# Peptides against a protein of PDB entry 7BDX: the designs that were tried, part 194

Target 1, 212 residues: chain A of PDB entry 7BDX
Amino acid sequence: EMGAAACTLLWGVSSSEEVVKAILGGDKALKFFSITGQTMESFVKSLDGDVQELDSDESQFVFALAGIVTNVAAIACGREFLVNSSRVLLDTILQLLGDLKPGQCTKLKVLMLMSLYNVSINLKGLKYISESPGFIPLLWWLLSDPDAEVCLHVLRLVQSVVLEPEVFSKSASEFRSSLPLQRILAMSKSRNPRLQTAAQELLEDLRTLEHN

## One batch from the design tools (peptide; made by RFdiffusion4, then SolubleMPNN)

Design b2_p20_7_s4 (from b2_p20_7, 8 letters changed)
Fold by OpenDDE base, seed 3:
Structure b2_p20_7_s4 (fold): chain B 212 residues (1-212), chain C 212 residues (1-212), chain A 20 residues (1-20)
Amino acid sequence: as target 1 above (212 residues)
Amino acid sequence: as target 1 above (212 residues)
Amino acid sequence: LWDQLFEETEQNSRRAAEEA
């Protein structure tokens, strides 16, 4: 209980840039983010065995951790820290996104995707995550999720790749050959306006790239 | 481990006024501080049975909680919050200071005493804690601690009472009749310069009050 | 609680995208 409460408070206050700077200015940040990855991994590994209620203290704790990472990544210095000093955490997030089944831990997936998106705002971060082994297959795996919010945040991350020529050029062949075009087209017709817009924008971006 | 790490980070960042405001601006602050008191109490109650290593994750967690309370109380709005909305926590801190034996959990005692001192900067806070049942006996109990830092922070709290006529007048008879003068005089001769100074200043303040 | 923090986090992510 108390751990989850403290972590939830830390999540809430991490929305502030000054708080993120304070977190990162301490010598404890490295250890914290190292343990964060391990804790998230342990939680996800526990899901296959025990039906831990999504509303458990443990679940809330891990959600808060993912939220903290996301909020840290929302700030320039936070992105730089994650990309330079906590790459293992980013690798763990990528792994966990692959380990989670479609429809499983939707809110956690969304937070993890948001964190990766925020990291991708930095070119160095985008390069790092996009050059991760299996990144393209991971995107398509995640895009198979029945949840519109998961799919939305996947599309945002895909867009970050597509909009960066230096990154897209490296993956262009694999990307084009494996692109779930019919799925993205279906999303462009979604009743969810956010998903619809994101899918439409991505389709426009992709069309522009084919003409170049 | 992770709970202690998160709480330690929250402790670190709570040194900022802006972070304290962010903590208190959330609807979760009340719940957090309620659980904080319960958690601290549970820890102290566990000390009599299991020799929990002072360096345990649980100990570090509780130290961080006490640190957070202290840092919150260091800020005007934080003091106001504690005095108005989290009185149970203050009562718990007073209780725990009474439950701990001399020389036991020295660092925790220091943090708790610092929190009470910080609260006492506000007249309403000072009134609240000083009107707590057994407050004067508690001060003398704490002043029997062999640790110079504990005694120092007790003397600081005693000074807060002595320097406020509206508060001191209510307890003056009990205070004067039970004052461990010989102990304070011994502290005024301490090799610890901070303790020495605090004891000397308090003795001067007390002499001034006897002439009024 | 979760919903509020989630929304704030999402807003921060949107802001981060707009500031980039």
Scores: peptide ipSAE 0.297, ipTM 0.816, DockQ to the pose 0.374; fails the geometry check
Fold by OpenDDE base, seed 2:
Structure b2_p20_7_s4 (fold): chain B 212 residues (1-212), chain C 212 residues (1-212), chain A 20 residues (1-20)
Amino acid sequence: as target 1 above (212 residues)
Amino acid sequence: as target 1 above (212 residues)
Amino acid sequence: LWDQLFEETEQNSRRAAEEA
């Protein structure tokens, strides 16, 4: 309980750039983010054995951790820190996104996808995550999720790749050959307006790239 | 481990006024500080049974909690919050200071005394803590501690009472009758310069009150 | 409570994208 409450408070205040700078300015940041990855991994691994209640203190704790990572990644110096000093955490997030089944831990997936998107704002971050083994298959695996919010945040991350020529050129062949175009087209007709817009924008960006 | 790490980070960032405002601006503050008191109480109660390692994750966690309370109390709006909305936490701190033996949990005592001192900067806070049952006996109990830092922070808290005529007048009879004058005089000759100075200043303040 | 933090986090992510 108390740990979850503390992490939740830290999540809330981490929305401030000054707080992110304070977190990173301390010698404790590396240890914290190392343990964060381990904690998230342990949580996801425990889901296969015990029916974890979605509202458990453990779930809340892990959601708060994912939220903190996301908020840190929303800041330029936070992105630099994650990409330079906490690559293992990024690897863990990518792994966990692959380990979770469609419809499993939807909220956690969304937070993790948001964190990866925020990291992708940095060219170095985008390079790192997109060059990760199995990255493209992972995106398509995640895009098969029945949840509209998961799919939305996958589309945003895909768009980050498509909008960066240097990154897209390295994976363009694999990307084009495996693109779930019918799925994205279906999303462009979604009743969810955010998902619909994101899918339409991505399709427009992809068309622009095919004509160049 | 992770909980202690999160609380330690929160402690560090809570040194900023903006972070304190952010902590208090959320609807989570009340719940957090309620659980804080319970957690600190549970820790102190567990000391009678098991030899807690001073460097345990649990000890670090509780120290961080006490540090957060202290930092919140260092800010005007934080003092207002504690005095208005978290009186049970203040009661818990007073209780725990009474439950701990001389030489037991020295660092925690210091942090708790610092938090009470910070609260005492607010007249309403000083009134609240000084009107608490057993407050004067508690001060003398704590002043019997062999640790110079504990005694220093007790003297600072005593000085807060002595320097406020409205508060001192209500307890002046009990205060004068129970004052461990010989102990304070001995501290004014301490080899610890901070303790020596604090004891001398308090003795000067007390002399000024006797002549008025 | 979680929904608010989630929304704030999402807003922060959007802002981060707009500022880049």
Scores: peptide ipSAE 0.294, ipTM 0.815, DockQ to the pose 0.357; fails the geometry check
Fold by OpenDDE base, seed 4:
Structure b2_p20_7_s4 (fold): chain B 212 residues (1-212), chain C 212 residues (1-212), chain A 20 residues (1-20)
Amino acid sequence: as target 1 above (212 residues)
Amino acid sequence: as target 1 above (212 residues)
Amino acid sequence: LWDQLFEETEQNSRRAAEEA
């Protein structure tokens, strides 16, 4: 309980750039983010055995950790820190997103996808994530999620890839050959306006790339 | 481990007034500080049985909690919050300071005494603390600590009492009758310059009150 | 309360994209 409460407070205050700078300015940031990845991994691995209630203190704690990572990645210095000093955490997030099944731990997936998206704002971060083994299949796996928020954040991450020629050119063949076009088209007609807009924008970006 | 790391980061960032405001602005602050007191109490109660290593994750976690309370109490809105909304935590801190023996958990005592001192900056906080049962005996019990930092922070808290006529007048008889004058005089000759200064200042304040 | 933290986090992510 107390750990989850403390982590939740830290998540809330990490929405501030000054707090992110304060977190990173301490000698403890490296250790914190290292343990974060391990803790998240342990939680996701435990889901395959024990039906952990999503409302458990452990779940809340891990959600708060993912929230902190996301908020750190929302700041330029935080992105630099994650890409330079916490690559293992990014690898862990990618792995955990692959380990989770469609419909499983939606809130955690959203936070992890948001963190990856925020990291993808940095070209170095985008290059690192996109060069990860199985990245393209992972995107399509995640896009199979029934949750609109998960799908939204997948589409945002896909958009980060397609908008960066240096990254897209490396995976363009694989991307084009495996693109779930029918699924993205279905999302462009979603009643969820955010998902609809994201899918439309991505389809427009893809059309622009096919004409170039 | 992860809880201690998160709490340590929260402690570090709580040195900022903006972070304290952010902590208190959330609906979670009440619950956090309620659980904080209970967690600290559980830790101190466990010391009488198991030789908990002072370097344990549990010890570090509790130290970080005490540090957060101290940093919150360093801010005007934080003092107001503690005195208005977390009195049970102040009662718990007073109790735990009484439960700890001289030389036991020095770092935690220092943080708890610092938190009480910070609360004592607010007249309402000082009144509340000083009106607590056994407060004067507790000060003398704590002043028996062999640690100079503990003694320093006790002297600072005593000074807060003697400098406030409304508070001192209520306990002046008990204070004068039980004052460990020889001990304070010994501290005024300490090789520790901070302790020496605090003891000298307190003796000067006491002399001024005897002449009035 | 969790929804608020999620919303704030998402808002920060959007802002981060707009500032980039």
Scores: peptide ipSAE 0.297, ipTM 0.816, DockQ to the pose 0.388; fails the geometry check
Fold by OpenDDE base, seed 1:
Structure b2_p20_7_s4 (fold): chain B 212 residues (1-212), chain C 212 residues (1-212), chain A 20 residues (1-20)
Amino acid sequence: as target 1 above (212 residues)
Amino acid sequence: as target 1 above (212 residues)
Amino acid sequence: LWDQLFEETEQNSRRAAEEA
């Protein structure tokens, strides 16, 4: 209980840039993010057995950890720190997104995807994530999720790849050959306005790339 | 491990007034401080059996909790919050200071005493703490501690009482009858310069009050 | 409560994208 409460408070205050700088300015940041990855991995591995209640202290704790990572990645110095000093955590997040089944731990998936998106704002971060083994197949796997919010955040990450010519050119062949176009077209007709807009924008960007 | 790491980060960043305001501005602050008191109490009760290694994750976690309380109490809005909304925590801190044996958990005692001192900066906080049952006997009990830092922070809290005429007048009879004058005189000869100075200043203040 | 933290986190992510 107390650990989850403390971590939740840390998540809330990490919305401030000054707090992120304070977290990173200490000598404990590396250890914290290392243990964060391990804790998230342990949690996901534990799901293969019992229906962990989504509202358990353990689930809340892991959500808060993912939230902290996301808010740190929302700041330029935080992105730089993660990409330079905590790559193992990024690898762990990518792995866990692959290990989770469709519809499983939706809120956690959204937070993890947001963290990766925030990291992708830096060209170095985008390069690192997109060059990870199985990244393109992972995006399509995640896009098969029944949850609209998961799909929205996948589309945001796909858009980050498509909008960077240097990154897209390296993956263009694999991307074109595996693109779930019919799935994205279905999302462009979604009743969820955010998902609809994201899918439409991505389709427009993809059409522009085919003509070039 | 992870809980202690997160709590330690929260302790570190709580040195900022903006972070304290962010902690208090949320709807989770009350729950956090409630669980904090319970966790600290549980820890102190567990000490009566095994020599908990001072460097255990559990000890570090509790120290971080006490540090957070101390830093919150260092800010005006934090003091107001604690005195108005978290009095049970203040009562718990007073109780735990009484339950700990001389020389036991020195670092925790110092942090708890610092938190009470910070609360005592507000007249309302000083009144609340000083009117607590057994407060004066507790001060003298704590002043018997062999640790110089514990004694220093006790003397600081005693000075807060002595310097407020409205508060001191209510306790003056009990204070004068129970004052460990010989112990304070011994501290005024300490090799620890901070303890020596604090004891000398208190003795001067006490002499001034006897002449009035 | 979780929804508020989530919304704040999402807003921060949007802002981060707009500032980039």
Scores: peptide ipSAE 0.293, ipTM 0.815, DockQ to the pose 0.357

Design b2_p20_8_s1 (from b2_p20_8, 9 letters changed)
Fold by OpenDDE base, seed 4:
Structure b2_p20_8_s1 (fold): chain B 212 residues (1-212), chain C 212 residues (1-212), chain A 20 residues (1-20)
Amino acid sequence: as target 1 above (212 residues)
Amino acid sequence: as target 1 above (212 residues)
Amino acid sequence: MIDELFEKLLKLKPDLSEAP
């Protein structure tokens, strides 16, 4: 309980740029983010056996960790730190997103996707994650999730790739050949307005790229 | 390990007034400080049996908690919060300071004493801790510690009482009758310059009070 | 190129996660 409470407080204050800078300015940041990845991985690996109650202290602890990573990645210096010094954490997040089944750990998926989206704002970050083995198949795997919030953040991450010609050009062939167009079209008709808008915008961006 | 790392980061950033305000502005602060007291108490109670290596993750975790309390108490709104909403934590700190033997958990003692000193800057805080049962005997018990840093922070806390006539007048009789004058005089001859200075200043303040 | 960069920056706003 205490660990989760402390980490949740850290998550809450990490919404400030000054706090992120303070976290990164210390000598403890590297260790913290190293252990973060391991802890998140340990949590996900434990899910196959025990029905972890979603409201457990352990779950809340991991949510807070993912939230902190997201908020660090929201800041330019935080993105730089993650891409330069904590690549293992990014690899772990990508792996965990692949290991989780559709409908499993929705909240954690959303936070991890938000973190990757934030990292993708940095060209170096976008290059790193998009060049990760199986990145494109992973996006489509995640897009099979029944949860609208998961799908929304997948679409936003896809949009991040599409909006960067240098990165998109390298993956354009694989992207076009595997694009779940029917699924995205179905999302553009979703009753969830955020998902609907994101799907429609992505479809418009894709059409623009086909004409260029 | 992860809990200690997260709490240590929170401790590091809690040196900022803005972070303290953010901690207190959330709805999690009450729960956090409630559990903090319990966690610190649990740690101290565990010391009687196992030689806890001072460098354990558990020790570091509790040090970080005590550090956070200290940093919260360094801010006016933090003092107000502790005195109004987390009195149980203050009672716990006072109890733990009494339960620890001379030379035991020096670093934790120092941090807890620093927190009480910070609380004592607020008149309401000073009144609360000084009116706690056994407060004066506790000060002298702590002053028996062989560690110069522990003794330094005890003297500073004593000085906080001495500098507040409204509070000192209520305890003056007990204070004068039990004052370990010989011990304080010995500290004024310490090779530790901070301890020496604090002891000398306190002796001067006490002399001034005898003439008034 | 500058317009495309500006459009990207406008479309790609970082997200903050809210602690409960």
Scores: peptide ipSAE 0.224, ipTM 0.829, DockQ to the pose 0.082
Fold by OpenDDE base, seed 5:
Structure b2_p20_8_s1 (fold): chain B 212 residues (1-212), chain C 212 residues (1-212), chain A 20 residues (1-20)
Amino acid sequence: as target 1 above (212 residues)
Amino acid sequence: as target 1 above (212 residues)
Amino acid sequence: MIDELFEKLLKLKPDLSEAP
């Protein structure tokens, strides 16, 4: 309970750039993010056996951790820190997104995807995550999720790749050959307006790239 | 481990007034400080049986909690919050300071005394803590500690009482009758310059009050 | 061109996660 409460408060205040700088300016940041990855991994591993009550203190704690990572990645110096000094955490997030089944732990998936999206704002971050083994298959696995919010954030991450020629060119062949076009087309007809718009925009971007 | 790390980071960032305002501006502050008191109490109760490794994660966690309370109390709105909405926490801190033996859990004592000192900067806070049952005996119990830093912060809290005529007048009779004068005189000869100065200043303040 | 710029601007906007 207390750990979750403290972590939730840290999550709340991490929306401030000055707080993110304060978190990173201390000698405790490296340790914190190392343990964060391990804690998130342990939580996901515990889900395989028990329907953990989604409203448990443990769930709230892990959500807060993922929220902190997201908010750190929202700031330029936070992205730099994660890409330079917390690559193992990024690898862990990618791994956990692969380990979670469709519909499983939706809130955590969304937060992790938001963190990766924020990291992808930086070219170095985008390069790092997109060069991870199995990244393209992972995107399609995640895009099979029944949750519209998960799919939305996957599409946004895909757009981040597509918008960077240097990164996209490296994966373009695999991307085109494995693209779940019918799934994306279905999303462009979604009743969720945010998902619909994101899918439509991505389809337009892909068409533009096909003609160039 | 992770809880301690998160709480330590929250402690670190709580040195900022803006962070304190952010902590208090949310709907989670009341719950956080309620659980904080309970957690600190549980920790102190666990010390009676086992030489808890002072460098344990649990110790670090509780130190961080006490540090957060101290830093919140360092800010005017934080003092107002504690005195108006977290009186049970203040009562808990006073109780825990009484439950800890001389030389026991020195770092926690120092942090708790610092928090009470910060609360005492506000007249309402000073009134509240000084009107607590057994407050004067508690000061003398704490002043028997072999640790110079504990004694220093006790003397500072005593000075806060002495410097407020409205508060001091209510306790003056009990204070004078139970004053550990020989102990304070010994501290005025301490090799610790901070303790020496604080004891000497308090003796001067007390002499001034005796002549008025 | 306008769409590419708009998309770049969208990419430049990080997401903040809100604590409950």
Scores: peptide ipSAE 0.216, ipTM 0.828, DockQ to the pose 0.102
Fold by OpenDDE base, seed 1:
Structure b2_p20_8_s1 (fold): chain B 212 residues (1-212), chain C 212 residues (1-212), chain A 20 residues (1-20)
Amino acid sequence: as target 1 above (212 residues)
Amino acid sequence: as target 1 above (212 residues)
Amino acid sequence: MIDELFEKLLKLKPDLSEAP
């Protein structure tokens, strides 16, 4: 209980750039983010195939951890820190997104996707995550999730890759050959306006790339 | 481990007034400080008479909690919050300071004393803690601690009471009748310059009050 | 057609997560 409460408060204040700088300016940041990855991994491994999100202090704790990572990645110096000094955490997030089943731990999955999206704002971060083995298959795996919010954040991450020619060119062949076009088309007709918009924009981006 | 790391980071950033305001401006503050008191109490009860500070994640966690309370109390709105909305936590701190043996958990004792000192800057806070049953005996109990830093922070708290005539007048009879004058005189000759100064200043304040 | 600049600006807008 106490850990979840403390971590939730830290998550709340991590929306401030000054707080992120304070976290990173200390000598405890490396250890914190290392343990964060381990804790998230331990939690996901403990789910033992359960598809329902746990309403527990443990779940809240891990959500807060993922939220902190997301908010750190929202800041330029935070992205730089993660990409340069906490690559293991990024690897863990990529791994866990693959390990989670469709519909499993939706909130956590969203936060992890948001963190990767934020990291992708940094060109070095985008290169790092997109060059991860199995990244393209992972995106499509995640896009099979029944949750509209998960799918939204997958599409945003896909768009982030597509919008960077230097990065997209490396994966263009695999991307085009495996693109779940029918799934994205279905999402462009979603009743969820955010998902609909994201899918529509991505489809436009992809059409533009086919003509270039 | 993770809880201690997260709480330590929260402690670190709590030195900022803006962070304290952010913590208190949320809807989780009451719960957090309630659990804080419970956690501190549980830790102290677990010591089972051990006089040595534990080098553990649990100890670090509780130190961070006490540090957060201290830093919240350093801010005007934080003092107001504690005195108005978290009196149980203040009662817990007073209780735990009485429960801890001389030499037991020095770092925790210092942080708790610092928190009470900060609370005493608020007149309402000073009134509240000084009117706690057994407050004067508690001060002298704490002044028997072999640790110079504990004694320093006790003297600072004593001075905070002595310097407020409205509060001191209520306890003046008990205070004068039980004052460990020889102990304070011994501290005024300490090799610890901070302790020496605090004891010297308190002795001057007390002499001035005897002539009034 | 979304202006390339607008697309880049969208990419440059990070997400913040809100604590409960």
Scores: peptide ipSAE 0.217, ipTM 0.828, DockQ to the pose 0.078
Fold by OpenDDE base, seed 3:
Structure b2_p20_8_s1 (fold): chain B 212 residues (1-212), chain C 212 residues (1-212), chain A 20 residues (1-20)
Amino acid sequence: as target 1 above (212 residues)
Amino acid sequence: as target 1 above (212 residues)
Amino acid sequence: MIDELFEKLLKLKPDLSEAP
């Protein structure tokens, strides 16, 4: 209980840039984010078919960890730190997103996707995650999720790739050949306005790239 | 391990006033500090003659909790919060300081004393802790500690009482009758300059009060 | 490097996660 509470408070205050700087300015940051990845991985491995008790201390703890990573990645220096010094954590997040089944651990999946999206704002970060083995198939796997928020954040991450010519050009052939166009089109008709908008914008961006 | 790391980070960033405000501005503060007291109490109870592994995750976690309380109490709004909304925690700290033997858990004892000292900067806080049953005997019990830092922080807390006429007048008779004068005089000759200074200042303050 | 970050931030705003 106490661990979850402490981590939740750390998550809450990590929305501040000054807090992120303070976290990163200490000698404990590397160790913290190293153990973070291990803890998240351990949690996901423990799920082996069990109904996630969403309100468990363990779940809350892992959500807070993912939230902290997200909020760190929201800040320029945090992105730099993750990209330079915590690549193992990024690899873990990518792995866990692949290991989680559609509909499984939706909240965690959203937070991890948000963290990757934030990392993608940095060109170095975008290059790193997009060059990960199986990244494109992973995006489509994630886009099969029944949850609108998961799909939204996948589309946002896809958009981050599409908007960077240097990154997109390297994977353009694979991207085009595997693009779940019908799924994205269906999302553009979603009743969820955020998902609808994201899908429409992505479709527009993709059409623009076909003409160039 | 992860809990200790998270709590240690929270401790580190809690040195910022803005972080303290953020902690207190949320709805989680009450719960956090409630569980904090329980966790600290549980830890101290588990020590029943066992050699404290100072580097254990459990110890580090509890040190971080005590550090957070200290840093919260260093801020005006934090003192107000503790005095108004977390009196149970203050009671727990006072209890634990009485339960710990001389030389036992020195680091924790120092942190708890620092928190009480910070609380004592607020007149309401000073009144609350000084009116606790057995407070004066507790101070002398703590002053018997062989550790110079423990004794230093006890003297600082005593000074906080002595410098407030409204508080001191209420306990002056008990204070004078039980004052370990020889012990304080010995501290005024300490090789530790901080302890030496604190003891000398307190002796001067006490002499001034005898003439008034 | 700074200019590239600014241009991306104009297109891609970072997200904050909300703690419960």
Scores: peptide ipSAE 0.213, ipTM 0.829, DockQ to the pose 0.083

